# Designs tried in a protein design run: peptides against a protein of PDB entry 7VSI. Part 22

Target 1, 32 residues: chain A of PDB entry 7VSI
Amino acid sequence: EDISEDPSWARVVNLNALLMMAVAVFLWGFYA

## One batch from the design tools (peptide; aimed at target 1 L18 V25 F26 G29)

Design b2_p30_4 (made by RFdiffusion4)
Pose (drawn by RFdiffusion4):
Structure b2_p30_4 (pose): chain A 32 residues (1-32), chain P 30 residues (1-30)
Amino acid sequence: as target 1 above (32 residues)
Amino acid sequence: SSSSSSSFFFVVSAVLLVVVAVSLVSSLSS
């Protein structure tokens, strides 16, 4: 237990996770 | 219908990239 992620690294990982989804959605669109 | 679906996904990807860019600029400014 005690899930306390530092907010900084949390912002970093959240950002690149959303970027990954943006790229996947792009690839979905590109390939119809 | 396929062209509209492709365009929808490109709009969604662009929106997500804008959110990512705004969040990155906000983090670098802090």

Design b2_p30_4_s1 (made by RFdiffusion4, then SolubleMPNN; from b2_p30_4, 24 letters changed; failed a check: too like the target's own chain)
Amino acid sequence: SMAELREKLLALSNALLMMAVAAFLEMLAS

Design b2_p30_4_s2 (made by RFdiffusion4, then SolubleMPNN; from b2_p30_4, 25 letters changed; failed a check: too like the target's own chain)
Amino acid sequence: MLEELKKEYLALSNALLMMVVAEFLEMLAE

Design b2_p30_4_s3 (made by RFdiffusion4, then SolubleMPNN; from b2_p30_4, 24 letters changed; failed a check: too like the target's own chain)
Amino acid sequence: SAAELAAKLLALSNALLMMVVAAFLEMLAE

Design b2_p30_4_s4 (made by RFdiffusion4, then SolubleMPNN; from b2_p30_4, 25 letters changed; failed a check: too like the target's own chain)
Amino acid sequence: DLEKLAQELIALSNALLMMVVAEFLRMLAE

Design b2_p30_5 (made by RFdiffusion4)
Pose (drawn by RFdiffusion4):
Structure b2_p30_5 (pose): chain A 32 residues (1-32), chain P 30 residues (1-30)
Amino acid sequence: as target 1 above (32 residues)
Amino acid sequence: SSSLSSFLFSLSVFLVVVVVVWFVSLLVST
């Protein structure tokens, strides 16, 4: 237990996770 | 299929804009 992620790294991981989803959605659109 | 592709490209662009806004906000706060 005690899930305390530092907010800074948390912002970084959240940002690149959303970027990954943006890329995947792009690839979905590109390939119809 | 063309309408769905256009929707998904718009959604991808929206998500990229959110990422850019958050990244710029992080640089400004540092």

Design b2_p30_5_s1 (made by RFdiffusion4, then SolubleMPNN; from b2_p30_5, 22 letters changed; failed a check: too like the target's own chain)
Amino acid sequence: SAALREQLLAESNALLMMAVALFLEMLREE

Design b2_p30_5_s2 (made by RFdiffusion4, then SolubleMPNN; from b2_p30_5, 20 letters changed; failed a check: too like the target's own chain)
Amino acid sequence: MDALAAALLALSNALLMMVVAVFLDDLLSS

Design b2_p30_5_s3 (made by RFdiffusion4, then SolubleMPNN; from b2_p30_5, 20 letters changed; failed a check: too like the target's own chain)
Amino acid sequence: SEALAKELLALSNALLMMVVAMFLEMLREE

Design b2_p30_5_s4 (made by RFdiffusion4, then SolubleMPNN; from b2_p30_5, 21 letters changed; failed a check: too like the target's own chain)
Amino acid sequence: MEALRERLLALSNALLMMVVAEFLEMLLEE

Design b2_p30_6 (made by RFdiffusion4)
Pose (drawn by RFdiffusion4):
Structure b2_p30_6 (pose): chain A 32 residues (1-32), chain P 30 residues (1-30)
Amino acid sequence: as target 1 above (32 residues)
Amino acid sequence: SSSLSSFLLSLSVVIAVTAVVSFLVSTYLA
């Protein structure tokens, strides 16, 4: 237990996770 | 479909821009 992620790294991992989804959605659109 | 592909391509840009803006705003506030 005790899931306390530091907010800085948390912002970084959240950001790139959203960027990964943006890329995947792009690839979905590109390939109809 | 062409309309769906255009929507999804635009949606990827919205997600990416929104994510970057949210990160910059949250880093500034912190």

Design b2_p30_6_s1 (made by RFdiffusion4, then SolubleMPNN; from b2_p30_6, 20 letters changed)
Fold by OpenDDE base, seed 3:
Structure b2_p30_6_s1 (fold): chain B 32 residues (1-32), chain A 30 residues (1-30)
Amino acid sequence: as target 1 above (32 residues)
Amino acid sequence: SEALAARLLALAALLAAAAVAAALAAAAAA
């Protein structure tokens, strides 16, 4: 499939997404 | 109010810490 994920990069993206969610929650609370 | 802001900040910090912990757990499970 043309857009199939490499399993190692899929994990990197997923972990980065979780980190970005943590930062977003922090910013929401800090600047609320 | 300042008290409300402090409580919301505390909740945000706890949720952020939980998300970081989840990320670390996911990394450790790889």
Scores: peptide ipSAE 0.099, ipTM 0.628, DockQ to the pose 0.418
OpenDDE base, seeds 1, 2, 4, 5: peptide ipSAE 0.097, 0.094, 0.098, 0.099; ipTM 0.625, 0.620, 0.626, 0.628

Design b2_p30_6_s2 (made by RFdiffusion4, then SolubleMPNN; from b2_p30_6, 17 letters changed)
Fold by OpenDDE base, seed 5:
Structure b2_p30_6_s2 (fold): chain B 32 residues (1-32), chain A 30 residues (1-30)
Amino acid sequence: as target 1 above (32 residues)
Amino acid sequence: SSALSEALLALANAIALAAVAAYLAAMAAA
């Protein structure tokens, strides 16, 4: 099937991915 | 103590890296 990504949703996913990484790094610094 | 200062530096580094990630996210959304 077609695996092309909708540009608008790609932007949303990338934004959330980086925000999630920011949270993960914060948690690592605080609890690890 | 050295342990406390090192922990504070580690936290500062983590916050800095988190800020960079947030900034990159903002750039992607701009």
Scores: peptide ipSAE 0.082, ipTM 0.592, DockQ to the pose 0.185
OpenDDE base, seeds 1, 2, 3, 4: peptide ipSAE 0.081, 0.079, 0.080, 0.080; ipTM 0.592, 0.590, 0.592, 0.594

Design b2_p30_6_s3 (made by RFdiffusion4, then SolubleMPNN; from b2_p30_6, 21 letters changed)
Fold by OpenDDE base, seed 4:
Structure b2_p30_6_s3 (fold): chain B 32 residues (1-32), chain A 30 residues (1-30)
Amino acid sequence: as target 1 above (32 residues)
Amino acid sequence: SAAEAARLLALANALALAAVAAALAAAAAA
């Protein structure tokens, strides 16, 4: 089974991961 | 304490802004 990532979708997932990290840090600050 | 919470909020805000900037940079490079 080939588990290699499609480069275009990898970029989309990585961008969404960065956006989710920004949201998570705001939530961390809110509940500080 | 309230002072500690305020400091953590400031740090979290700074880190969140950095993450948004990184996301925007990634979007521009995509």
Scores: peptide ipSAE 0.117, ipTM 0.633, DockQ to the pose 0.359
OpenDDE base, seeds 1, 2, 3, 5: peptide ipSAE 0.107, 0.093, 0.113, 0.107; ipTM 0.601, 0.609, 0.633, 0.600

Design b2_p30_6_s4 (made by RFdiffusion4, then SolubleMPNN; from b2_p30_6, 21 letters changed)
Fold by OpenDDE base, seed 5:
Structure b2_p30_6_s4 (fold): chain B 32 residues (1-32), chain A 30 residues (1-30)
Amino acid sequence: as target 1 above (32 residues)
Amino acid sequence: SAAEAAKLLALANALAAAAVAAALAAAAAA
């Protein structure tokens, strides 16, 4: 319970993480 | 110049990697 993850929020976090990685890579490419 | 070509390749690679990340996000949302 203490370290349990709600499956719905897990998906939201994972999707947001992937989107943030995409943005970071775009920024890296822009300033490369 | 070689430096300009390297920067263009870095940008192209970064855009490709970002496209993969976006595709993974889209797949996870399906």
Scores: peptide ipSAE 0.098, ipTM 0.599, DockQ to the pose 0.178
OpenDDE base, seeds 1, 2, 3, 4: peptide ipSAE 0.092, 0.088, 0.092, 0.083; ipTM 0.595, 0.595, 0.597, 0.586

Design b2_p30_7 (made by RFdiffusion4)
Pose (drawn by RFdiffusion4):
Structure b2_p30_7 (pose): chain A 32 residues (1-32), chain P 30 residues (1-30)
Amino acid sequence: as target 1 above (32 residues)
Amino acid sequence: SSASSRFFSALFAAVVVFVVGLFLLSLSFS
C-alpha cells in the first residue's frame, strides 16, 4: 500500500501517457 | 488528395484528444 507518487514525476508520466494515446488515435485515423 | 485529407483529419483528431486530456489533467492537479 502507501501509493504516494511524487507529483512531478506524476505529471511527467501522465503527460507522456496522454501523448501516447494521441499518437495511437492519430494512427487509427491515418489508417481509416 | 484523399491521403492528404486523411492525414490532416487524423492529425486534427489527435490534437483535440491531447488538448482535452491535457486540460483535464490540469484540472486534476489544481

Design b2_p30_7_s1 (made by RFdiffusion4, then SolubleMPNN; from b2_p30_7, 20 letters changed)
Fold by OpenDDE base, seed 2:
Structure b2_p30_7_s1 (fold): chain B 32 residues (1-32), chain A 30 residues (1-30)
Amino acid sequence: as target 1 above (32 residues)
Amino acid sequence: MELLERVLAALNNALMLLVAGLQWLLELFS
């Protein structure tokens, strides 16, 4: 079984990962 | 949190959003 990522969903997941990190930095900047 | 840390956090936030957006655009047009 090939466990390689689907390119389209890989983009979505990676973008969401970056967005979540950005949100985390936002929360850190304003509430820590 | 020190002012420098706050500014750095804000900068990192902005850059992360920028990089994510640019990455999406580049992949879209490549």
Scores: peptide ipSAE 0.052, ipTM 0.519, DockQ to the pose 0.237
OpenDDE base, seeds 1, 3, 4, 5: peptide ipSAE 0.042, 0.039, 0.039, 0.042; ipTM 0.481, 0.471, 0.476, 0.472

Design b2_p30_7_s2 (made by RFdiffusion4, then SolubleMPNN; from b2_p30_7, 20 letters changed)
Fold by OpenDDE base, seed 1:
Structure b2_p30_7_s2 (fold): chain B 32 residues (1-32), chain A 30 residues (1-30)
Amino acid sequence: as target 1 above (32 residues)
Amino acid sequence: SALEAQRLQALNLALMVLVAGLAWLLEEFA
């Protein structure tokens, strides 16, 4: 089974992951 | 105030992480 990601979609997923982490850090710093 | 300064710092950190990650991805996928 080939589980290789499509490079373009891999980028989109990775960007969204980074965005979510950035948002989490923001919320932590803003509301803590 | 100190609270406002911390909130701005939170934004700065979040943006730094985002920009650094973005630069990394652009380098990886060209």
Scores: peptide ipSAE 0.292, ipTM 0.780, DockQ to the pose 0.723
OpenDDE base, seeds 2, 3, 4, 5: peptide ipSAE 0.280, 0.282, 0.286, 0.291; ipTM 0.773, 0.775, 0.776, 0.780

Design b2_p30_7_s3 (made by RFdiffusion4, then SolubleMPNN; from b2_p30_7, 18 letters changed)
Fold by OpenDDE base, seed 4:
Structure b2_p30_7_s3 (fold): chain B 32 residues (1-32), chain A 30 residues (1-30)
Amino acid sequence: as target 1 above (32 residues)
Amino acid sequence: SALEARRLAALNLALMVLVAGLAWLLELFS
């Protein structure tokens, strides 16, 4: 089965990952 | 206090990532 990513959607997913990391850092800073 | 400084650092880092991410999105969909 092909598990290769569509390059355009890969960029969107990677950006979403960065945003989730930003949220995680924010929560860590204020509540941990 | 040290705790307040850490919270500010976390907020600043989060904002930097958000701004960079938004700029990236704008380039992607321009």
Scores: peptide ipSAE 0.233, ipTM 0.767, DockQ to the pose 0.343
OpenDDE base, seeds 1, 2, 3, 5: peptide ipSAE 0.232, 0.230, 0.233, 0.228; ipTM 0.766, 0.766, 0.765, 0.764

Design b2_p30_7_s4 (made by RFdiffusion4, then SolubleMPNN; from b2_p30_7, 20 letters changed)
Fold by OpenDDE base, seed 5:
Structure b2_p30_7_s4 (fold): chain B 32 residues (1-32), chain A 30 residues (1-30)
Amino acid sequence: as target 1 above (32 residues)
Amino acid sequence: AAEEARRLAALNLALMLLVAGLQWLLELFS
């Protein structure tokens, strides 16, 4: 089995990671 | 004062990450 990341989905995952961090920091800034 | 500075710094970081995300999105769909 090839468990290497598909380049397109790797970008999707990394994008979501960045957005998730942005949302977390935003929530921290306003509500903590 | 420290809390205010932290809040503003956090918002700046959030904005930076959102911009980075938009750039990656453009790369994804181009």
Scores: peptide ipSAE 0.115, ipTM 0.632, DockQ to the pose 0.307
OpenDDE base, seeds 1, 2, 3, 4: peptide ipSAE 0.112, 0.113, 0.094, 0.089; ipTM 0.630, 0.632, 0.604, 0.599

Design b2_p30_8 (made by RFdiffusion4)
Pose (drawn by RFdiffusion4):
Structure b2_p30_8 (pose): chain A 32 residues (1-32), chain P 30 residues (1-30)
Amino acid sequence: as target 1 above (32 residues)
Amino acid sequence: SSSVSSFFFAVSVVLVVVVVFLAVSSFLSS
C-alpha cells in the first residue's frame, strides 16, 4: 500500500502516456 | 471511411495540443 507517487514524475508519466494515446489514435486514423 | 479517418486525426490533434500545453505549463512553472 502507500501509493504516493511524487507529483513531478507523475506529471511526466501522465504526459507521455497521453502522448502514446495520441500517437495510437493517429495510427488508427492513418490506416482508416 | 474518410469521415472516420478525419475524426481520429482531429482527436489526435486535440490530444497533442493538450500535451504541448501541459509541457509548456510545467516548463514555465520550473

Design b2_p30_8_s1 (made by RFdiffusion4, then SolubleMPNN; from b2_p30_8, 24 letters changed; failed a check: too like the target's own chain)
Amino acid sequence: SAALAEQYLALANALLMMVVALFLEAEKEE

Design b2_p30_8_s2 (made by RFdiffusion4, then SolubleMPNN; from b2_p30_8, 26 letters changed; failed a check: too like the target's own chain)
Amino acid sequence: MEELRRKLLALSNALLMMAVAVFLEAAKEA

Design b2_p30_8_s3 (made by RFdiffusion4, then SolubleMPNN; from b2_p30_8, 24 letters changed; failed a check: too like the target's own chain)
Amino acid sequence: SAALAARYLALSNALLMMVVAEFLKALAEE

Design b2_p30_8_s4 (made by RFdiffusion4, then SolubleMPNN; from b2_p30_8, 26 letters changed; failed a check: too like the target's own chain)
Amino acid sequence: MKELAEELLALSNALLMMAVAMFLEALAEE

